# Peptides against a protein of PDB entry 3WG5, part 147

Target 1, 218 residues: chain A of PDB entry 3WG5
Amino acid sequence: LAKNIVYVAQIKGQITSYTYDQFDRYITIAEQDNAEAIIIELDTPGGRADAMMNIVQRIQQSKIPVIIYVYPPGASAASAGTYIALGSHLIAMAPGTSIGACRPILGYSQNGSIIEAPPKITNYFIAYIKSLAQESGRNATIAEEFITKDLSLTPEEALKYGVIEVVARDINELLKKSNGMKTKIPVNGRYVTLNFTNVEVRYLAPSFKDKLISYITD
Target 2, 218 residues: chain A of PDB entry 3WG5 as posed
Amino acid sequence: LAKNIVYVAQIKGQITSYTYDQFDRYITIAEQDNAEAIIIELDTPGGRADAMMNIVQRIQQSKIPVIIYVYPPGASAASAGTYIALGSHLIAMAPGTSIGACRPILGYSQNGSIIEAPPAITNYFIAYIKSLAQESGRNATIAEEFITKDLSLTPEEALKYGVIEVVARDINELLKKSNGMKTKIPVNGRYVTLNFTNVEVRYLAPSFKDKLISYITD

## One batch from the design tools (peptide; made by RFdiffusion4, then SolubleMPNN)

Design b2_p18_4_s2 (from b2_p18_4, 9 letters changed)
Fold by OpenDDE base, seed 1:
Structure b2_p18_4_s2 (fold): chain B 218 residues (1-218), chain C 218 residues (1-218), chain A 18 residues (1-18)
Amino acid sequence: as target 1 above (218 residues)
Amino acid sequence: as target 1 above (218 residues)
Amino acid sequence: AKKGEGIEPIEFARGKPA
């Protein structure tokens, strides 16, 4: 039985193999405790495509709903973060956050300019992001435009265009607004109706390794 | 004589003592070459207050104009990044970027919730950010609201409210739009008129240390 | 190693006091 427990964890910074380890750890803890959901407060500029795809896959393999919450105000689910959000069971954004800007790049030149990805790579990620949007019943045209136009959206625009499901100021408003919503993708092959009635909110701290990396990255 | 050279460098991620070292290195290189300006492509969630204040001070001590460019699309000059921008000689933003969300926090609790700063600290940073805005002839009311309301702005809003000076899609448009503008703060005690006529754009790569930290943070 | 990174948009972290 799902406990009336919702986990909240923060993932911040670049999307990397380490970010995958964070997602895996957080989701695993929430799965083990049979949480009603885990909310990942996501605040990312993006990062590695490989890590992003692994994270999306880990979310899709989750035994519990994974809610991506672009939080706090100012935060973004940018680039790789948008893919992760689109691959999740529910997307929420706080006011003053952003989503989008998904064009793949090979990196930055010695001059800090973007090295554009070859058309084959760009087209691969267009297909991939559209698939994530389609699978989740989200706006696949806008998902494509996150790449082709390097589009970024406000929470209000993202909600209006059917990219996200919730705009919420905090966890309590998120829980209230998302209560009774169906997940946008299956959990264990089933669309789950979220039950946030009388939930205990449990928060996951960064591990020692997370703290060390944050300390190095900070 | 200022060479018709504009340096461009990228600063990304958390604002830390290491970010200070990056700013110092980049500005020093551009100063040594008597560049017309340095453009810092800033993409930051914020970070440490001490490092931020040191970076602001380093920018104010610059022998050349330091232009903060919130870039690429999706990017932000969030929290500490807003202070840095407000402390700079010119602020530009790319479409789809953001600025603001400047409320000081003590950190994140074990549960990932924000530990609010004591009122004394919050008030200190209100005074500080207002001072930066006033010194640069930018909107001090909005600067305060970046803290008190945790306000975030789009480039269009930030330009409209007189927080920033330029909205530009790329370096070329930035150079074109900012050509002939006066710096918002003095360079060596004088307001400088930017001359981007026939400039060579030189880009600075991350150091080995920068790459290593990026590799650890990535 | 940074091949296939999206446009690195922004990390939006709140400033920690020292």
Scores: peptide ipSAE 0.028, ipTM 0.300, DockQ to the pose 0.114; fails the geometry check
Fold by OpenDDE base, seed 5:
Structure b2_p18_4_s2 (fold): chain B 218 residues (1-218), chain C 218 residues (1-218), chain A 18 residues (1-18)
Amino acid sequence: as target 1 above (218 residues)
Amino acid sequence: as target 1 above (218 residues)
Amino acid sequence: AKKGEGIEPIEFARGKPA
């Protein structure tokens, strides 16, 4: 029997319009090849809400399951990364990673202090993050607290509280543990059962443009 | 008598975090040299609200007057560019330019359609743009209509309605017309009278990084 | 440590090129 394909791609750094382009490119490749899923190894300190919302929409429009994997150890799905994860079909975290700290900010002052978002913006994102959690059957109370308390969780806590679905050390353990799981949101209007019993893992490298942008933005 | 220095720099393209870095760099150079003012030749279709708000803050923190000049002919201060202009010490436009179209969006759908911002966000930016207009003694009603009606204005209309201060064909005409004008917002807590009677114009070029980012983002 | 950027919410519409 022909192997089902699982794509793996890395997205590292700030969430920007270029990060959207990366998500779009990676998901499009996986869609074109009718992959069983794409796994995005995500390591982000956060970024821009517009790009985040576009990424969430792109994930929700995916023809295939999009798995967010907070990886490697020491990585985070901080701020915008948490929203992206909560908008995805499955969330995994490696041991030694973190998720949360979703408080919206207007930016940094010249002295590097955070400029707080006005209550109207904060309340908008509280509603938004709660909707993502609710739609995915994840813990909406914790999702709110990622903003209101600037809460960050370990993988074990996130799993325990029903924020994420998998704790895995590597791609092989992720595939093993997520095999037979249903997506937390629909794919083309249907909840999909992941089949990782006979898979080929294909790694997608960053484009030259992606590398150049990363080099300039880092 | 030693000539007063006026810096001129160009900012073209989308308003992003890199655009903030450009504004910061340009204004910092002009501050260090105790320039009479810096003129930013602005041509933007818009961009990100975060970067825009940071740019506005950076302008308002400037030790010297920051003049936004919508230039060259055919340029626009669209969307985020309008907010930046309204947050500045003086706005000028060249004939054949435009300002406005400030409706906030969440992004573009995959089909290229605009995803509208929810009312809470729209109302936030209405309040914000009105505050910028009020603080600068500019037309807050038109500022609101830049959002609510997605209004765009010609230089002549913008001047007529009290949105901008100068219509000028070039830097020389801008300097001539703005000479003796007071800044529309304070510089270090004081309204400054511009003195362009004995000036040296210095052009600031984009950095290599600025050029590379522009090349990649365009 | 790159400071985590908070979520800054909003894009503005790209003005039509005149």
Scores: peptide ipSAE 0.038, ipTM 0.544, DockQ to the pose 0.525
Fold by OpenDDE base, seed 2:
Structure b2_p18_4_s2 (fold): chain B 218 residues (1-218), chain C 218 residues (1-218), chain A 18 residues (1-18)
Amino acid sequence: as target 1 above (218 residues)
Amino acid sequence: as target 1 above (218 residues)
Amino acid sequence: AKKGEGIEPIEFARGKPA
């Protein structure tokens, strides 16, 4: 029986316009092969707003399910990473990872203190993150609190509060637990039931360009 | 007597295409006002190679001296930040800051280990960083070791080894210590002697866009 | 949809704080 393909790719570091290119490339490869899904192993402290919004849009335009997997243990989907996760078809977290901390800042003052974002900006992102949560059938109250309280959650809390769908130690456990789940957002206008019963896992390596760019940002 | 203007702007976080836009905007404002210099308070863990190279080029094309100031204490000019600093007209560091750690990586493996850059990439950046150091009359051996040894330096070490020009606690001390220094690279084809004897310091705030993008990257 | 010019950034690894 022809095995359905699941791609696994890694995105680590800050969310930038390059991170968009990585997402776009990885998703495009998986789309071209008519993969059952792509899993993005995400570890980010945050990143650019525009890049984040573009990534969310690219995920939502995906022809296949895009699963965000906060991995490995110790990884985070912090700030921009939370938005990306909430914009995805399924969120998983490994034990010992975190999600949240989405509070907008204007930057840092001369004394190194955070300059708070004007209410207009904060409110924009509150509305945006709540929209992502609502559209994905996830906890919009907690999504707001990721900003208003600068809240960060454990995998267990995030699962409990309905922010994420899966806690998994590895890809095999993720595939096992997410098998038969419906995507939290549509794929080509429909909610897809994931079928991981007879899959081949293919790992995507960073491109040479990805590798080069990671080098300079890291 | 008409006070010469020195602009001070802050760039914090990862070096990205937006960081380029920030540099370009800040330098352009200072150029338009015929400022004596612009000081960029830099705190970065690194970033994108292309953005870094574009920033270096933008600095080298500046109509006025661009001073990189690693500030506040605890800040870094890490990785891409080191390249940017070495591409600038003058480098200053606050006590308790760091510079270096320029080793290219291809990214992280599935196990979270660093994937080393192929020798071709590493050698490209070695040549590039050495060029920046040589063109600026800074220590090209140490610049290479920022990659080959993944070396990081204190301000005192960086000054001692001829990587930077100034150790200063604040803008006032920076202006005082750099007054009468020549730029390490040309401004409009000439090495400029800095004149900070009768200056007005103007702080540039991040634009609304800058603030929004910083928010999402943070 | 403003083409964010996908400049392929090279990211440099955050040095582990010693």
Scores: peptide ipSAE 0.029, ipTM 0.268, DockQ to the pose 0.140; fails the geometry check
Fold by OpenDDE base, seed 3:
Structure b2_p18_4_s2 (fold): chain B 218 residues (1-218), chain C 218 residues (1-218), chain A 18 residues (1-18)
Amino acid sequence: as target 1 above (218 residues)
Amino acid sequence: as target 1 above (218 residues)
Amino acid sequence: AKKGEGIEPIEFARGKPA
């Protein structure tokens, strides 16, 4: 019996147009192979709002379940990473990771201080993040507080408050715990029950270009 | 008599955090040498709003005049590039270049269509671009129309409408035409009269990192 | 610790490369 395939890929660093290209490439590979799911190991301090919105849209248009996994310990889905997670079919976090701190900023001043976004922009992203939470059946009040209070949560808190679905130490525990869960958003218009029974895990490597970009952004 | 130094550096491609680093590095070199000015040969389709605002702020804090030169022919100061130009001490354009098309966008949809910015964001950037134009004594009505009508101008039109100060074919013509002009914004709190009599032109090369980023973004 | 770039809302339209 042909094993169902689950892809795993790492996305680390700032959310940029190149990060969109990575998401698009990885999801496309998994779609082409009719994978049961793709797991994206996410570690990001944040990044661009446009790239974030494009990534969210790319996830929502995926023909397969996209699982965001905040991994390894010490990783975060900060700012843009939280939006990406909230736009996904399932969120998992490893112990010792974090999610939240979603206040939109216009950037950093030369002294490294945050340039505050005007209330108009902040309110736009409050509406946006609440929409993502509501669409996914996640805690929209906490999603708002990720902006209004710049709140960050532990995996245990995020699970408790209904922001995320799984706390897992590794891919094997994630597959075990998420087996039989329904996607939090539709896949091709339907909520899919994940079937991680008798799966083959395939790791995707970054492209040469991805490695070069990562090396430059580090 | 020690020749006054004018630095020339090229900034090409998308406006990003790396573009800010280039501006900062180039302006810092020119400040350290007490240059008469730095000319930035700009060719950009646009980019990030934060990086743009940081670049504008870095220019405004410069201890020396920063001249934005849309160059070579075929180049543009599109979108973010227009804001950067409007924030600078002097704008020049080569024949066959363009400026404008400043409508803020949230990004591109997967089909390549523009995701429109909400009116709240558009109105913020209308206010911002008008401020830049007013501060620099440039045409604030046209600056607004760069957004509201997504207007693009030729060098001749931009000069005619008082958006830019110089049309020049090359650096030598630019230096000749801008000699004796006052900066459109203050340098260290004072409007400076440019003195390009008996200058040495020094070209700055991109760093190894800048070259690598450019190669990756191409 | 690279300070997380906040959600910077706005890309400006890339002019189509000629």
Scores: peptide ipSAE 0.036, ipTM 0.613, DockQ to the pose 0.485; fails the geometry check

Design b2_p18_4_s3 (from b2_p18_4, 9 letters changed)
Fold by OpenDDE base, seed 2:
Structure b2_p18_4_s3 (fold): chain B 218 residues (1-218), chain C 218 residues (1-218), chain A 18 residues (1-18)
Amino acid sequence: as target 1 above (218 residues)
Amino acid sequence: as target 1 above (218 residues)
Amino acid sequence: AKKGKGIEPVEFQRGKKA
């Protein structure tokens, strides 16, 4: 039986292999308890493409809905964060947050200039981000423009353009607004209707390892 | 005679040598007209240290006040943008923007991992950012923590901690709130009291070259 | 111009880290 439990966990900073471990741990805890969903409060400027792709895959393999919530105000789901959001079951944003700016780069030169990704890499990520948008019934044109125009959106714009599903100020408003929504991708092969009636909210803290790694990578 | 003119220009994207040219052009135009100030609407995730240092120097050499305005909502003065802001005559932020995250890196590895800066480089930028904060009468401890803790602040936090001078939703509110404020650094060796009474706001558009470079670097 | 190493935000620049 699904428990009326919603987990909330924070993921902040760069997307790395350690961020994958955080996602995996948080989702696994929520799966073990048969939670109604897990909300990931995401604040990321981006990260590694490999880690991002692994995180997207882990979300898609989740036995429960994974809600990406760009939170708090001032946070962003930038670059890799946008891909992760587009790969998730529901996207929410707090007022004053942003999403987008997804152009792949090879990195920065020693002089701090962008090393442009070869067209083959850029085109790969265009195809990939469009796939994520299409699979989730989100705006694939805007998803492409996150790369080709380095587009960034406000919550209101992202909602208006069909990139995200909810604008919410806090967890309570998120639960209220997303109650009765269907997931944008399947859970175990089925679209799930979210039931946030009489839910217990459980906050997951970072592990000691998570805190240490965040501190080292920050 | 100082004209009751305030210029507003946008600088978006990475801080590069071309961004220096944009700053130089915009400030020069405003100087030529003896403007009361120039407001730079800044949205940057960071960029090159050399370009950043050159921009800071150009701002400090300005014959008029240069106001860095982190705008619009969702924008940031991240990394190099924080240094530029701290080197300016006044900092403003719109609600839902951010400032900070100033840790120097050598770049990203081919696998997307951070190449950590050697301690000598990190320490150099700690000294540099603290100098900018001290020279401008801003919080040098927080400026250091932008590096050592990879700290990012909301507008409200940045104001509270004495990193910035104004929180404003738009140019009109910025002008209203900053009217009668003193510059945080000298203009031509003197602290200037800003007079935004009966000002004409003039918007500077990017040059064709600026647009092209932004498009190529974005 | 000092060979300025990128002050890259640990914040993956929005759009810079795919």
Scores: peptide ipSAE 0.023, ipTM 0.267, DockQ to the pose 0.164; fails the geometry check
Fold by OpenDDE base, seed 5:
Structure b2_p18_4_s3 (fold): chain B 218 residues (1-218), chain C 218 residues (1-218), chain A 18 residues (1-18)
Amino acid sequence: as target 1 above (218 residues)
Amino acid sequence: as target 1 above (218 residues)
Amino acid sequence: AKKGKGIEPVEFQRGKKA
């Protein structure tokens, strides 16, 4: 029996292997408790593609809906964060957040300039991001433009163009607006209708290790 | 005037953005002191391609020779470590170390299985590793086989096949054997002949941050 | 605004400790 529990956890900063461990831990806790969903409050400038791809896979393997919520106002799902969002069961954004800027890079030079990814890599990620959009029934053209035009969108634009499903100011508005929505990707092979009626919200704290990593990575 | 100083620093663990910061710090210190060279004692199972590429670029931009020394016995320059080595001015290995295993992956699945990189990515890194080998006058065929065959070599094999320049038991033997060798890549556009006559060896300690990151990443 | 770090695509396999 699904418990009327929704977990909320924060993931902030660069997408790394440690971010994968956070996603895995948070989703695992929510799975163990048979939560109705987990909401991940995401604020990321981007990060590693490997970690991103693993996170997407972990989300897709989730036994429960994983909702990516770009939060708080001023947060972004930039670069790797956009891919993670597009790989999730539902995307929400708070007003004043952003999504996009998905151009793959090889990194930053010593002067802080972007080291451009070769066309082969760029084309790989174009295909990948388009696949995520298509699989989730989201705007694959805009997903491509997140790379090719380095496009960034407001929540209102992202909603308008069919990139995201919800604009919400807070968790309560998110739960209200997403109640009765169908997941954009399957959960255990089935599209789930979210039931946020009489839901208990449980917050997951970062581990001591997570806090320490965040402190060191900043 | 080049000081008769050789720096030695250790880089151990996964290749990450923090590993780039370590390389940058160590090389910068040695550059500031006009060292004859810096020796990086490298022990890595691999890591991030971006960090690897940035490290290679940082080495190539060095104002002094950067010698990668796979050390101690039992250490490896695996995966990303091989690329870093091939991007360096000189490669040395201690007996009982290894180099290779460069197959790019997308990561590890939840069950610990390798997520294979798509052919486009694999082919990119084949071209990249071959370029590093060719630019350094090292065995580009073996460099390719580090990916295509997931090849790993002993120091003796790596020397025999022209992948590395020195097999040495310790820093003293390394200095002795590499004295009078020419760098495999240019330093400031010129190939440098190493002069390890009457050299002062200076050890660079990891920063507190470096130690903390290592503790958390293990 | 901290410039969004682009996606860095590739991880390399950890060499199995022999």
Scores: peptide ipSAE 0.034, ipTM 0.473, DockQ to the pose 0.586; fails the geometry check
Fold by OpenDDE base, seed 4:
Parts: sequence; structure tokens; C-alpha cells
Structure b2_p18_4_s3 (fold): chain B 218 residues (1-218), chain C 218 residues (1-218), chain A 18 residues (1-18)
Amino acid sequence: as target 1 above (218 residues)
Amino acid sequence: as target 1 above (218 residues)
Amino acid sequence: AKKGKGIEPVEFQRGKKA
């Protein structure tokens, strides 16, 4: 029986326009090969709102399921990473990771202090993050609190509150636990049931450009 | 008579956190040498709002005058570049350059269309850009129109409307025309009269990191 | 993609490193 392919790619560092290019490239490769899914191992402190929104849109336009996996232990889907996760077909987290802290900021002052976003911006992103949660059938109240309380959650808390779908230690456990789950958003207008019973895992390497960008942004 | 030093540095490309590092480095060098001023040859299509605000703050904290010079012909101080210029001690433009188009956006869609900022964000940046114009004694009405009408101006228009102080074809003409002008914002709490009668021009080269970032962002 | 002329108004907070 032909093995269904699951792609695994890593996205690490700040969310930028270059991160969009990475998502686009990775998803496109997986789409071309009619993969069962792509798993994005995500570790981000956050980044740009525009890049985040474009990434969410790119995920929503995917012809295959996009699984955001906060990995390895110690990684985070912080800030922009939370929005990306909430916009995806399935969220998984490894033990010892975090999600949340979604308060929009205007950046950091020279002393490292946060420049607060005006209430108007905050309210926009509250509406946006709540929409992502609602569209994916996830906890919109907690999504709002990621902004209003700058809340961060453990994988166990995020699972308990219905923010994420899976806690898994590695790719094999992720595939095992997510097998038979429906995507939280549609793929080409339909909710897909994931089939990981007979899959081949293929790792996508970062491009030279991806490596260079990561080196510069870290 | 010891020549006063004027530093000249180039900042080209998108406004990012790396652009802040460039501004900080260049201004710091000029401060250390007690330069009469630093001229930043600016060519930018815009970029990040946070980086822009930090750059504006860094300019305002400068111990020496920071002159933003939109150069060479064909360059622009677009979007974030306009805010930076309006936050500086003096704005010059070369003929054939432009300033303005300051409408905040949430980025670009996959089809290249602008994702519009919510009115709340737009209103914040209207207030901010008007403040920069008012603090520098520049045209706050035109500053607002850079957002509300997405207005772009020629150097001649920008000078006419009191957005900028100098139109100059090169560094020598800039020094000549700006000699004896007062800074539009204070340096260490005082408006400084520029003295370019006996200056040595020193060009600052981009660091290896600056070159690498420019290569990646272009 | 034409790097559009625009100000990107919002960054998101860098999550505290756990």
C-alpha cells in the first residue's frame, strides 16, 4: 500500500516576511506531493503582525492539512506564533512548551520596555484572535485573554481549555495521537480526517536563504 | 582652525530592527567624535512601525544634529521613512526624490493587495505623525494627509508646504544651503545653529552585518 | 513580491523565554 507522506519542517525565530516565504515554500512542497499533512515544528517568540496574518491566510489556503507543532521542549508559540497556531488545521505542543502572550505592542523602547499599543490596535487583534479561535472551534475566551491578560499557557492547560488538540513528546506520538482527528478548519472547504496509520515522514530542510535569515534574526 | 566633522552614512532598504541598529551605530560614532552633524542618506520604501518609532526616539536622543537626506535622485523616504524624517533635526531631499505615503497597513495579501489597517490604527498614526510635525515646526496638516490621502510629495512641494527644510543635489549643496539653519528639534534641549563653513566630510561604511541585512531585505 | 510601501504598525510581544 502506498504510504501517505507527512512532511515535517522547522520554523524557528521571529515571524517576518521571510517566515511567510518559509511557510509558503514548505506548504507548497507538501501540496505538490499530495501529502497527508505537513507538520511545522514551530519555535517563535513572536514577530510582525502583517507576516503573521499572511501566514494564517497561507495556511487557510493550503490544499493539505497544516499542523502547527510547538517543538522541541522549551520552544514557544508566543505572540504571533499563537495566532498562526490558532489559524492552523491542528495544534500540537510538546511538554515544556508554551503558547500565548499575544498582546500587540508597538515594539520595545531603547531600555527594553514595551511600547504599548493603543487600545484601538489591541481591540483589533482581540477581534482577530477571537475570530481565529471561533473559526477553528477553539476557546475564544482564552484567545482574548492571551491579549487582555497577556496569558501564557502550558500544553496541558491549553489542551484542557480547548486551545489546542494534542500534547505530544515527538513526531511519532503526534502522529499516533492525531490519527483519526478532524482538522479544526476546512481543507478546500471540507473538514479532513487525518490518516496517520501508514505514513512516511519526510523532513524538509531549510533553504540557504532560510538559514541566513535565521542567523540574522536570532 | 580645526575642521568640524560632518559624518555621512547611508541607510537603504526596509525599515527594520536592523535599521535601528544602523542608526544607533552611525549616530553613536558621530556623537563620540563630537561631529557638527551626521547626514543620513535615506532611501526606503518604508517598513516596520516599531523600528520606525525606535529610530525616531534614537534621533531625538542624539547628542548631535541628525539630518535626514533623501538621496540619491530616485530615492524615497516613503512611509516609515517619512516618520523618521519628520522626527529628525533637519530634512533634506535631492531633486527627483519623494516623501510621504504614510498610510499604515497590515501588510500585503498574497495577491500583492494592501491589507488595510483598521481605522483605530490609522488614527493612532495620524496622531503620531501630527505630533512629529508639530514638535519639529513642520506642516501637521500635510503630515496627516500623508496618511489620509496617502499623499506623496516632490522635494519642491515638500519644501513649499513646510514639510522639509532643504532641497539639495548633493552633500556639498546640502552643507551650503543648511549652513546657519537651526535644527527643527532640540539637541540636548537646545535648538542648534548648524555651522558648515569649515567642515570635513567623513563617510561611514556599512558594517558586514548591515551589508548582509541589506542584501537579504532588498 | 513587490515589497509594498507601507508602515507595518504592529509587532507582537516577544514571549518571555520560559
Scores: peptide ipSAE 0.074, ipTM 0.521, DockQ to the pose 0.499; fails the geometry check
Fold by OpenDDE base, seed 3:
Structure b2_p18_4_s3 (fold): chain B 218 residues (1-218), chain C 218 residues (1-218), chain A 18 residues (1-18)
Amino acid sequence: as target 1 above (218 residues)
Amino acid sequence: as target 1 above (218 residues)
Amino acid sequence: AKKGKGIEPVEFQRGKKA
């Protein structure tokens, strides 16, 4: 029986329109090969709301399970990264990572202070993040508190509170722990049971353009 | 008498956090040399609201006049570019350029359609763009219509309606026409009369990083 | 570079994604 493929790709840095292109490219490659899943190793401080919503939509339209893995240790799925994770088929985190801090901001003032979003924007994203949590069967109260309290969680807390599904040290442990789990949102209209018993892991390298952007945005 | 310096720099592409860094760098160089003004040749399809607001604030904090020049022919100060222009000390446009289309969007869907901003966000930016127009003595009704009607104007229309101050084919014509004009907003708390009678034009080159980002975002 | 922690809620773009 041909080995099922699991793709792994890294997305690091700010969530931008280019980050959408990375997600789209990576998911498309995995879709073309009818992969069992794609794992996105995510490390982001946040970014653009539009790019985030587009990425969430792209994940939801994926023909295969998209697993967001907050990795490596020290990485975060901060702000936009939390929304992306909550919009995904499965969330994993490595020990020493973080998730949350989802308060929408209008940006940073010249002095580095946050320009606060008006209540209207905050309320929109509260509704949005709660919908992502509810649709995925994740803790919508904590999802709201990621905004209202600017809450950040450890992997262990996030697991305990039902925000995420897996804590794993590496890809091998992730595959082992997530094997037999159902996706938290549908794939092509159906909840899929993950099968990682006989898989080949394939790493997707960033394109030259991806490397160049990462080098500049870091 | 030492020649007064006028700096010219180009900012092209999407308005991002990096575009803020470009504005900051260019204005800072011109401030350090006590330039008569800096002219920013702007060509943008728009970009991020946060970066835009930060750029506007950086312009308003400039120690010298910042002139936004929509250039070359075919360029636009679209969306975020219009806000930046309205926040500046003087707006010029080359023939064959455009300004406007300021409707806030949450981004682009996967199919390339605009994700509409909720009325709450739209109303915030209506208030904001009107304030920029009013503070600069520009047409606040047209500024509102840049959002409510997604209006775009030619340079001649924008001049006629009191949105901009100068139509100029090149830097030399811009300097000639704007000579003796007062800034539309204060510089260090005072409206400044521009003096371009005996100036040296200095072009600021993009940094290697600037070139690299432009190459990637185009 | 200010690490933008936050969701920037609004973009203004006319241009199609290239």
Scores: peptide ipSAE 0.029, ipTM 0.510, DockQ to the pose 0.383; fails the geometry check

